# Ledger of designs, part 123: peptides against a protein of PDB entry 3C2G

Target 1, 209 residues: chain A of PDB entry 3C2G
Amino acid sequence: IRTFDLLGLLLHDSDAIDGFVRSDGVGAITTVVQYPNNDLIRAGCKLLLQVSDAKALAKTPLENILPFLLRLIEIHPDDEVIYSGTGFLSNVVAHKQHVKDIAIRSNAIFLLHTIISKYPRLDELTDAPKRNRVCEIICNCLRTLNNFLMMWIPTPNGETKTAGPNEKQQVCKFIEIDILKKLMSCLSCEGMDTPGLLELRSTILRSFI

## One batch from the design tools (peptide; made by RFdiffusion4, then SolubleMPNN)

Design b2_p24_5_s4 (from b2_p24_5, 15 letters changed)
Fold by OpenDDE base, seed 2:
Structure b2_p24_5_s4 (fold): chain B 209 residues (1-209), chain A 24 residues (1-24)
Amino acid sequence: as target 1 above (209 residues)
Amino acid sequence: MEERLQKAREEQAKFFDEHLKLSE
């Protein structure tokens, strides 16, 4: 546990992070977090989040890592794990079609919906730290969704991928009123990635309205 | 340009809110 914290302190620059990733650091973390220790899992997932935007991840095979992480998030009720895991997911799928495909095949869309659905409305949370963490989780999920949806929106060049019928059905769940209300609640939160959420809103509108 | 973008965001927000109302 302390090792992960220490390692996190050593990863202050992009080169160090890339070096860690190139040395299969992500694989190492995922191996360690397979042990049933909550503190270890938290620390490991936090470290994953810290390296999740590394350039070296583009060359890292994630075929085994992503499904594992998604399963971990699915079964682990810990907000810190979910926060870190969804943050990792959001970052690793960004601008990487291959990774998006792996995530989608691993039922990521449905998982995102499940995660958002399990949390109460933000206005029902009186504890500010809890509310903020939940908001961040929802935002991570929504940002990930946006990354998926953008694949299926026609570009000015007329090129677009077509979502499969299952994916379309799963995506349609995000226009449920409860999900939309949570999106709006996130938009109202101070200090959130408002531009990103606005982009998602735009994407949803273009996709479903 | 910034003013136009802000206006567009506001219009979109309004539309989104209206859609939510219709979905209720």
Scores: peptide ipSAE 0.023, ipTM 0.491, DockQ to the pose 0.041
Fold by OpenDDE base, seed 1:
Structure b2_p24_5_s4 (fold): chain B 209 residues (1-209), chain A 24 residues (1-24)
Amino acid sequence: as target 1 above (209 residues)
Amino acid sequence: MEERLQKAREEQAKFFDEHLKLSE
């Protein structure tokens, strides 16, 4: 825990972060968080989030890391772990097709839906810190979904991938009214990426309508 | 199933459009 905290303090610039990632720092964190200690897991996932946008991640094999993280998020009820993990996922899949493919094969789409579904409506949360954290989690999930959906939207050049039948079925769950309500409720949260949520709206509409 | 999906899509579009109008 202390080591992760210290690393978090030191990893404040892009070069240091890249150096850490190139030295298999993500793998090291993943190894450490395999121990059943909630505080350690929380600290490790937070550190993962801090390095999740590192350029060096593009060269890091994630075939073992992503499935592990997804499983960790699936089984761990801790909002901080889920927040950090979904944030990591959102960042690592961005602009990286191979990482998106790994995540999708690892049942990420279904997991995202599960995560969003398990949280109450934001209007039912009276505690502002809790509400904000839940909103951030939902936003992370939706941003990740947006990254997946973007693969299947035709580009002006006519290039598009076709989602498999299983992926299509999983994505279709996100047109449920409860999911849409949660998406819209996030727009009311302070500090949320409103442009990103509007982009997702556009992506959903283009994908389903 | 197809009819249900179409209805859901229409409801989705309506929901978003209404919310955007309310936000303006």
Scores: peptide ipSAE 0.023, ipTM 0.474, DockQ to the pose 0.028
Fold by OpenDDE base, seed 5:
Structure b2_p24_5_s4 (fold): chain B 209 residues (1-209), chain A 24 residues (1-24)
Amino acid sequence: as target 1 above (209 residues)
Amino acid sequence: MEERLQKAREEQAKFFDEHLKLSE
């Protein structure tokens, strides 16, 4: 735990972060968080979030790392782990097709739906810190989903990937009435990425509706 | 900011209303 905290303090510039990633730092963290210690898992996921935008990640194999992280988020009820994990996911899939593919194959779309589904509407949360954290988690999920959907939007240049029927079905779950009500409630909360919600709406419409 | 937020809420509401039938 203290080691991860120390590493977080040392990784304060992009070069240091890239150096850590090039030295398989992400793999090292993933190995450590396999131990059943909640504090260690929290600290490790937080550190993952801190390095999640590193340029060196584009060259890092994530075939084993992403499925593990997704499973960790799925089974762990801790908001801090979910926050860090979804934040990591949203950053690592950005602008990286191969990473998106790994995540999608690992059932990431359905997981995002599950995460949003587990939380109440934000307007039902009276505790401000809790509400804000849940809001951040939902934003991370929506940003990630948007990044996935962008792959399947027809471009004027005629290059488009086609979503499979399973992926389409998984995406359709986000327009379920219960999910939509929760998403609507996000617009009433301070700190919500309203532009992100609008972008997601546009992306869904262009992709499937 | 408040006006922009209100507009965004209205647009999202319209979206949800238009597509609710797809989720039933």
Scores: peptide ipSAE 0.009, ipTM 0.385, DockQ to the pose 0.043
Fold by OpenDDE base, seed 4:
Structure b2_p24_5_s4 (fold): chain B 209 residues (1-209), chain A 24 residues (1-24)
Amino acid sequence: as target 1 above (209 residues)
Amino acid sequence: MEERLQKAREEQAKFFDEHLKLSE
């Protein structure tokens, strides 16, 4: 735990972060967080989030890392872990088709649905810190979902990647009223990326669903 | 299938638009 905290202090600039990532820092974190300690897991996931936008991640194999992280998020009820993990996911899949593919094969779409589904509506949360954290989690999921959906949007020439039947089914769950309400409830949160919601709307409408 | 899909998109659009307006 203290080690991760120290690392977090050291990783204060992009170069340091890239250096850490190039040295398989992400793999190191994922190895460490396999130890069943909640504090360690929380600290590790937070550190993952901190490095999740590193340029060096584009060169980092994530075939083993992403499935592990997804599983970790799935089984861990801690909002901080989920926040960090979904934040990591949203960042690493951005603009990286191969990473999106890994995530999708690892059932990320279903996981995102599960995450959103398990949280109450934001208006039901009276505790502001909790509400804000949940909102952030949903936003992370939203951004990740948007990134996935973009893969299946037809191009002007009609070419598009075809989603499998399972993916289609999972994507369809996100247009269920309860899920959509939760997504839209994020608009009530301060600092919410309203343009992002509009983008998601557009993406959904243009997607195969 | 295409008709169903189109209907779903329309319903989705309506939902988003309604909620967006309410949030403004």
Scores: peptide ipSAE 0.021, ipTM 0.487, DockQ to the pose 0.028

Design b2_p24_6_s1 (from b2_p24_6, 14 letters changed)
Fold by OpenDDE base, seed 2:
Structure b2_p24_6_s1 (fold): chain B 209 residues (1-209), chain A 24 residues (1-24)
Amino acid sequence: as target 1 above (209 residues)
Amino acid sequence: SPLLQQARAEQDAAFDKTIAESLA
């Protein structure tokens, strides 16, 4: 735990972060968080989040890492793990088609739905730190989902992939009334990606319904 | 197409209304 904290304190330089990633730091963290220690898992996932925007990740194979992380956040009830994991996911899929494909094949879309479904509406959370963390998690989910959806939006250049029927079905689950209520409850939360939510809504309405 | 834009706007409005009603 202290080692991860120390690494987190030291890895503020982009070159240092890239060096860590190039040395299979992500794989190392993934190995460590396989141990059934919640504190270790929290610290490891937080470190993953901290390095999730590293340039070196573009050259890092994530075929084994992403499915593991997705499974971890699926089964782990810890908000800090979910926050870090969804944050990692949102960053690593950004502008990287191959990573998006890995995530989608690993049932990421449905997982994002599951995560949102797990939490109550924000207005039902009276504890401000908890509410803020949940809001951040939902924002991470939305950002990730928007990144997936943009692959299937017809562009003037015609280079868009077509979403499969299963993916379309999974996307449509985000317009279920209970999900929408939860998403809308986030609009009053400070730091909410309101444009992202509106973009998601518009994309689903126009392209998936 | 202006017609398509209008249709989209109407769809958005209908959706927003549904959400508003669900949140009331």
Scores: peptide ipSAE 0.026, ipTM 0.545, DockQ to the pose 0.027; fails the geometry check
Fold by OpenDDE base, seed 5:
Structure b2_p24_6_s1 (fold): chain B 209 residues (1-209), chain A 24 residues (1-24)
Amino acid sequence: as target 1 above (209 residues)
Amino acid sequence: SPLLQQARAEQDAAFDKTIAESLA
């Protein structure tokens, strides 16, 4: 645990982060978080989040790492793990189609729906720190979903990748009234990414409606 | 095409209605 904290402190330099990633640091973290220790899992996932925007990740195979992390987020009730994991996911899929494909094959769309479904409307949360953390989680989910949907937006030449029927069905669940109520409740939170919500709406309309 | 634009506008309106209902 202390080691991860120390690593986190040292990884403020972009070159150091890239060096860590090139040395299979992400794989090392993934190995560590397999141990049944909540503190270790939290620390490891936080470290993953910290390195998730590293340039070197573009050269890192995620075929084995990403499915494991997604499963970890799915089964772990810890808000800190979910926050870090969804943050990692949102960053690693950004502008990387091959990573998006891995995530989607690993049931990421359904997972995002599950995560949002787990939390109440934000206006029902009276504890400000908890509300803010949940808001951040939902924002991470929405950003990730938006990144997925961007793959299926028609190009100017009329060509588009078509989402499979299963993916389309899973995406449609996000426009269900109960989900939308939870998403829209984020607008009541300070620091909410309102532009992100609007962008997601636009992306859904362009991709599936 | 105008027909496609109309269809999209209708879908957009339906979506906005759903959003409005979610805010109530």
Scores: peptide ipSAE 0.031, ipTM 0.520, DockQ to the pose 0.027; fails the geometry check
Fold by OpenDDE base, seed 4:
Structure b2_p24_6_s1 (fold): chain B 209 residues (1-209), chain A 24 residues (1-24)
Amino acid sequence: as target 1 above (209 residues)
Amino acid sequence: SPLLQQARAEQDAAFDKTIAESLA
């Protein structure tokens, strides 16, 4: 636990992070967090988040990592784990089609919906730290979803991949009124991109309806 | 298609309602 914290403190520059990732650091973390220790899981996921933007991740096989992480987030009721995990997810899928595919195959879209669904509207949260963390989680989910949807947006330059019927259905869940209310409640947070949310809506409507 | 257009309109309405409620 302290080791992960220490590593997190030491991994302050991109070169160090890349070095860690190249040394299968992500795999090492995911191995460690498989043990049923909440503190370890929390620390490990935090470290994952810290390295999630590493350039070296583009060369790291994530086929075994992402499904595990998604499952971890699914079953772990810890906001810190969920925050770190969704943050990791959002970062690793960014600009990487193959990673998006892995995540989607691993039911990431549904998971994102589930995560949002499990939390109340932010206006119902009286604890400020909790509210802020939930907002961040939802933002991570939204960012991830946006990254997924970009795959299916028609581009002027060519044919886009078509979302499967399951993906389409899952995406449509994000425009349900309850979900939208939760998303809108995040607008009070500085980290929430209102234009991004509207763009997401537009993207969903264009792509799936 | 008319069906598609209707679906879009309904979703737009729902979304707009949500926004309006959030801004009130």
Scores: peptide ipSAE 0.035, ipTM 0.542, DockQ to the pose 0.025; fails the geometry check
Fold by OpenDDE base, seed 3:
Structure b2_p24_6_s1 (fold): chain B 209 residues (1-209), chain A 24 residues (1-24)
Amino acid sequence: as target 1 above (209 residues)
Amino acid sequence: SPLLQQARAEQDAAFDKTIAESLA
């Protein structure tokens, strides 16, 4: 755990992060978090989040890493792990069609819905730090969904992929009233990625309306 | 076009109103 903390303190710039990723740092973290130590898992997932926007990830095979991470956040009832994991997911799928495909094949859409459904309404959370963390998790899930939906929006100059029937059915769950209420609640939270949530709103409108 | 921009803005406003009403 101390090693991860120290490493996190050293990774301040994009070049250092890219160097870590090129040296299979993501694979190394994934190996370490397989040990059943909660503190280690938290630290490892946080480090994954810190490197999740690295350009070098475009050259990193995620076929084995991403399914593992998705399973980890599915079975580990820890807000910090879920926050870091969903943050990692949202960043790595951004602008990467092949990574989106891996995530979708690994049941990511259903998992995102499960995560959002797990948490109570934000107005029912009286503890501000807890409420903020839950809001961030929901935002990460919704940002990831936005990235998936964008694949299926027709563009004038590009081949648009079509969602399969199962994917369409799973996506439709996100326009349920409870999900929309949570989206609105997130928009009211201070310090949230309001531009990202507004983008999702626009994507939903283009996809369903 | 300005017309398309206006149409999108109106659509967004209608969507937000629907969500807000669902929260009341």
Scores: peptide ipSAE 0.028, ipTM 0.495, DockQ to the pose 0.035

Design b2_p24_6_s3 (from b2_p24_6, 11 letters changed)
Fold by OpenDDE base, seed 4:
Structure b2_p24_6_s3 (fold): chain B 209 residues (1-209), chain A 24 residues (1-24)
Amino acid sequence: as target 1 above (209 residues)
Amino acid sequence: SERLEKAREEQDKAFDETVALSLS
């Protein structure tokens, strides 16, 4: 079951990764992880993360891949799957409007809220490896969310895409008291993306309420 | 740390603003 791990180790340079992606490697992984094997799913998602910043992804259709991955993250309680999946998501949506749209249409905003909400306060996690992993997951979520919000932030030109009512509602969920308490608890985490956290909140407060 | 304290202050401010808005 370590095949994906081994493959990931072999894909250690950008050219190899791009070659893998051009050969529909992402599609291959997503096909394989459809089978109900937790170890395989974990390894596959890890490999997805490893190739998630490949240049070749710009030419890879993600319309079928992203919804599946999002669903996978939604139904799996595994921190490693969630970490890898949110990391993949964060990387593929970066600077790609069409990919952001696919993710958002696939209910990614709500999912990210669910992910953050499902974990306890970081300051309540006594196990350092667990806390660090959760922190990283939240950072992935924050980065993704901030990337989404960029679509709707007013530009100096005054021309911006307007968030739909559902998206706006989902975005505003991140400034509710309960989630705020959760996010505030993250400030004590050593690896927390504090700027990203503050950016998210400030953007919502400025542009979505 | 100074950075952490500053971040906490900013979070508190944002939280207060959110609460105030929710109550208005």
Scores: peptide ipSAE 0.020, ipTM 0.478, DockQ to the pose 0.041; fails the geometry check
Fold by OpenDDE base, seed 5:
Structure b2_p24_6_s3 (fold): chain B 209 residues (1-209), chain A 24 residues (1-24)
Amino acid sequence: as target 1 above (209 residues)
Amino acid sequence: SERLEKAREEQDKAFDETVALSLS
C-alpha cells in the first residue's frame, strides 16, 4: 500500500511512467493486487489508472492483464476499484484495435452494461461525492463503449470489420428502455459525458440495428 | 434501408419517452 503510494508520487514524468511500464510495472501491479486486501486492490488499481495512458503500453502484451482486471471489477463492489478499472480500460483501448479485441473477447461489453445497470439512478443519489464518482464511472464506460463501436462503424468506401452476432446483441442492449432510463438520470450531473451518451445511442441506431 | 429507418423512428420515439420520464 505504502509502496503504491510512493510510486504514485513518483510517476508524474512521462519518461518515468514509460520506464515503469517497460519494466513490466503493469504486470507487477496485477500480480500484487491478487492478494485479497481491499486497500491494496484500491491502491493498485489507482496506480494502473495513473499509468494507463503511457506510450510504452502499446508494446505491452495485455492478453493476461485485461481479463484479470475485467474479472476484478466484475466481482468487486468497490466504487474506487471500478472507477480506476474502467478508467484504465477506457485509456488502454483508445486507438488500439488489438486491445479492444482482447477486451471484447473477455466480455467487456456485457460487463460495462452490468456496471451501469447495478448503480441507482443518479438523481436518487443525494451524496455529492458518491454521485460524482458514479457519474465518472459511467463516463468511463461510455468512452470505452464508443471506442469499441469504432471498430465496426461502416465508413464510406472503407473496409470495416463486422461485429459478430454476440457482440451485436450485447451492443443492442444499450438501447433498451431500462438502461436508457439509467443513463438519462445522469443528465442532471454536471460531469456527465452527454455527448458520449448521444454518440453511443446514435452509433447503435445507425450501424447495429 | 426502409426497415432500418422504421427501426430508428421507433427507437427515437422510445428514447424521447425515456428522456421525458427521466427528466420529469
Scores: peptide ipSAE 0.025, ipTM 0.623, DockQ to the pose 0.025
Fold by OpenDDE base, seed 3:
Structure b2_p24_6_s3 (fold): chain B 209 residues (1-209), chain A 24 residues (1-24)
Amino acid sequence: as target 1 above (209 residues)
Amino acid sequence: SERLEKAREEQDKAFDETVALSLS
């Protein structure tokens, strides 16, 4: 944990972060967080989030990293782990078709649905820090989902990949009544990605029904 | 069922309206 804290302090600028990533720093973190230590896992995931916007990640193979991270998020009920993990995911999939494919093959769509579904309605969370953290997690999920969906949206100038039947089914889960109620409860939360909510829903209704 | 579909449509409408209001 101290090592990760130190690394986090040292990686204070974009060049340092890129250097760390180029040296397989992400792989190193994922190796370390395999140890069953919650503090270490939290610190490692936070560090992952910190480097998730690095330019060098565009050339970093994520075939082993993403499935591991998704599994980590799946098995940990820790809000900080989930926040960092979904934040990492949302950043690394942005504008990268290959990374999106890896995540989707690793059942990311279903996982994101599970994450949103497991949390209470935001309007039922009276603790502001908790509510805000959950809100941020949901925003990360929404951004990720919207990034996934854009792969399958027809463009006038080219052919787009068609979503498989399983992916389509999983995507459509986000317009079911229960999840909609949950998402509606988010609208009152300050900081909620309301445009992202609208985009997700509109895209699903337009292209996936 | 037809009832469920109607309920879903109502929920969808309510959701869209709420979202639209939040964006205004």
Scores: peptide ipSAE 0.022, ipTM 0.577, DockQ to the pose 0.026
Fold by OpenDDE base, seed 2:
Structure b2_p24_6_s3 (fold): chain B 209 residues (1-209), chain A 24 residues (1-24)
Amino acid sequence: as target 1 above (209 residues)
Amino acid sequence: SERLEKAREEQDKAFDETVALSLS
């Protein structure tokens, strides 16, 4: 745990982070967090988040790492784990279709829906740190979802993949009334990715219905 | 259906208005 904290302090330089990633640092972290220790899992996931935007991740095989992380998020109802995990996910899928495919195959769309659905309405959370953390989690989910959707959005200059029926069904879950109410409850939250929310809704309505 | 489309449009409009108000 303290080791991860130390690494977090030391790995602030982009080259150092890339070096860590190139040395299979992400794999090392995921190996460590397999131990049933919540503090260790939190620290490890936080470190994953810290290195999640590293350029070297483009060369890192995520076929085993990403499904594991998604499962970890699924089974650990810990805000810090979920925050770090969804943050990691949102960063690693950005601009990387292959990684998006891995995540989607690993039921990421449904998982993100589950995460958002299970949290209370943000406007009902009076504890500011808790509310802010939940808001951040939802923003991570939105960013990830929008990154997924962009694979299937028609562009003027390129051929776009067509979402499969299962993916379309999963995506359309985000325009159901209950989830929309939940997402709308975030509008008053400081730091909410309102443009991302609008983008998600608009894209679903225009391209997936 | 036309009814469904209208419902979607109305929902979208209401949502956009809510968002606009929240951003103002």
Scores: peptide ipSAE 0.020, ipTM 0.536, DockQ to the pose 0.027

Design b2_p24_6_s4 (from b2_p24_6, 11 letters changed)
Fold by OpenDDE base, seed 2:
Structure b2_p24_6_s4 (fold): chain B 209 residues (1-209), chain A 24 residues (1-24)
Amino acid sequence: as target 1 above (209 residues)
Amino acid sequence: SPRLREARREQAESFDETVKLSLS
């Protein structure tokens, strides 16, 4: 825990972060968080989030890391773990088709739906820090989902992949009434990514139905 | 079907408008 905090203090510049990533720092963190210590897991995931936008990640194999992280998020009810994990996911899939494919094959779309579905409505959360954290988690999910969807949206300048039937089914779960009610409850949150929500819904309705 | 796609597009637009109104 203290080690991760110390590392976080050292990784303030992009070069240091890239150096850490090039030295398989992400793999090292994932190894450490396999130990059943909640504080360690929380600290490790936070550090993952801090390095999740590193340029060096483009050269880092994520085939083993992403499935592990997704499983970690799935089994841990800790908001901080989920926040960091979804934040990491959102950042690493951005502009990286290969990483998106790994995540999708690892059932990321369904997982994100599960995450959003399990959290209470934001308007039911009276604790402001908790509400804000949940809002941020949902925003991370939305950003990730929109990044996935862009793979299957036809663009004038290129052939897009076609979403498989399973992916289409998973995507369409996000326009069902229950999830919509949950997402609509986020509109009252100051930090809500309203454009992202609209983009998600619009894309699904226009391109996946 | 083309009709279904059109209906869904209309639904999406209606939703967007509703959200915009709710935020105003």
Scores: peptide ipSAE 0.024, ipTM 0.584, DockQ to the pose 0.030
Fold by OpenDDE base, seed 1:
Structure b2_p24_6_s4 (fold): chain B 209 residues (1-209), chain A 24 residues (1-24)
Amino acid sequence: as target 1 above (209 residues)
Amino acid sequence: SPRLREARREQAESFDETVKLSLS
């Protein structure tokens, strides 16, 4: 924990972060967080988030790392872990088709649906810190989902990748009435990525139905 | 701000109507 805290304090320079990543720092973190210590897991995931936009990640194999993180998020009911994990996910899939594919194959779409579905309605959360954290988590989910969906949106040039039937089914779950009610509750939250939410809905309705 | 809250409420209402239309 203290080591991760120290790294978090020191790795403010992009070159230092890249150096850490090139030295398999992400793999090292994922190894450490396999120990069943909640504080360690939180600290490790936070550190992952801190390095998630590193340039060196473009050259880092994530085939073993990303599925592990997704599984960790799935089984660990901790807002800080989920926040950090979804933040990491959203950053690493951005502009990286290969990483999107890894995440999707690892059932990321369904996982993100599960995360959103399990949280209380934002408009019912009275604790501001909790509400803000949940809002941030949902924003991370939305950003990730939109990044996935763009793979299958027809381009003006007529080129498009077709979503598989399983992916289409998972995507369409986001327009079911129960999840829509949950997502509507997010619109009242200050800091919510409302454009992202609207984009998600619009994209699904236009391209996946 | 009060204005921001009002804007968010309006957005929520607009979204709700859109959802209703899409589900009809």
Scores: peptide ipSAE 0.012, ipTM 0.417, DockQ to the pose 0.042
Fold by OpenDDE base, seed 3:
Structure b2_p24_6_s4 (fold): chain B 209 residues (1-209), chain A 24 residues (1-24)
Amino acid sequence: as target 1 above (209 residues)
Amino acid sequence: SPRLREARREQAESFDETVKLSLS
């Protein structure tokens, strides 16, 4: 716990962050958070989020890291872990096809659906900090999902990567009535990524059915 | 952050492709 806090204090500039990442800092974090300590897991995931936009991550193998992180998110009900984890995921998949593939193979699409589904409607959350955190989590999920979906959007030139049957099935879960109602109920919430939500819906309806 | 900007750009590109598909 204190170690991650200390590291967080040291990583205030881009060079330090890149240096940490180049030194397999992400791997080190994932090693430490394997211990069954919720505080360590929370702190470690937060640190992952803090370094998730590092340029050095483009050269960092994530084959072992992403599946592990996704598992952490899956098994922990902690909003801070989920926030940090989905934030990390969203950042690391940006413009990196191979990272998207790793995440998708690790059942990320289904996990994102599960995450959104488990939370109550935002309009039912009266506690503003909680509502805001949940909103941020949903936004992270939407951003990640849209980045996945773009791989399978047909182009006017007729070139498209075809989603596998499992991926297609997982994607189509986001247009089911219950999840759609939940997502649509978020449109009026302050801080919601409304464009991302609309994009998700549009993409699924036009390209996956 | 740069990665957030990239993610947003990627989303915008995805949206544009979706629109193009819809218009074709």
Scores: peptide ipSAE 0.025, ipTM 0.454, DockQ to the pose 0.351
Fold by OpenDDE base, seed 5:
Structure b2_p24_6_s4 (fold): chain B 209 residues (1-209), chain A 24 residues (1-24)
Amino acid sequence: as target 1 above (209 residues)
Amino acid sequence: SPRLREARREQAESFDETVKLSLS
């Protein structure tokens, strides 16, 4: 735990972060968080978030790392783990189609739906720190989802990949009434990515139904 | 029916655009 804290303090420079990633730092973290220690898992996921925008990550194979992280998020009810994990996911999939593909094959779309669905309405959360954390998690989910959808959005001048039947079905779950009620409760929350929410819904309605 | 689905989609999309504009 102290080691992760120290690494977090040291990895404030982009070159240092890149060096860590090039030295298989992400793999090392993934190995460490396999121990059944909640504090260690939290610290490790936070460190993953801290290095998630590293340039060197583009050269790092994520075929084993990403499915593991997604599973970790799935089985842990811990807001801090979910925050860090969804933050990592949102950063690593940005502008990287191959990483998006890995995530999608690992059931990421459905997982993100589950994450959003499990939290109460934001307008029902009176505790500001809790509300803010949940808001951040939802924002991470929205950013990730929008990044996924970019692969399948028809462009007037370009060829686009078509979403498979399963992916289309999973995407369409985000316009169902229950999830919509949850997402709409976010509109009044300060700090909410309202443009991202509207983008997600608009894209689904325009291109997936 | 496909027509009903399209109509519902258009209504929902129109609502979303209205919300977007109101938040701008």
Scores: peptide ipSAE 0.023, ipTM 0.561, DockQ to the pose 0.029

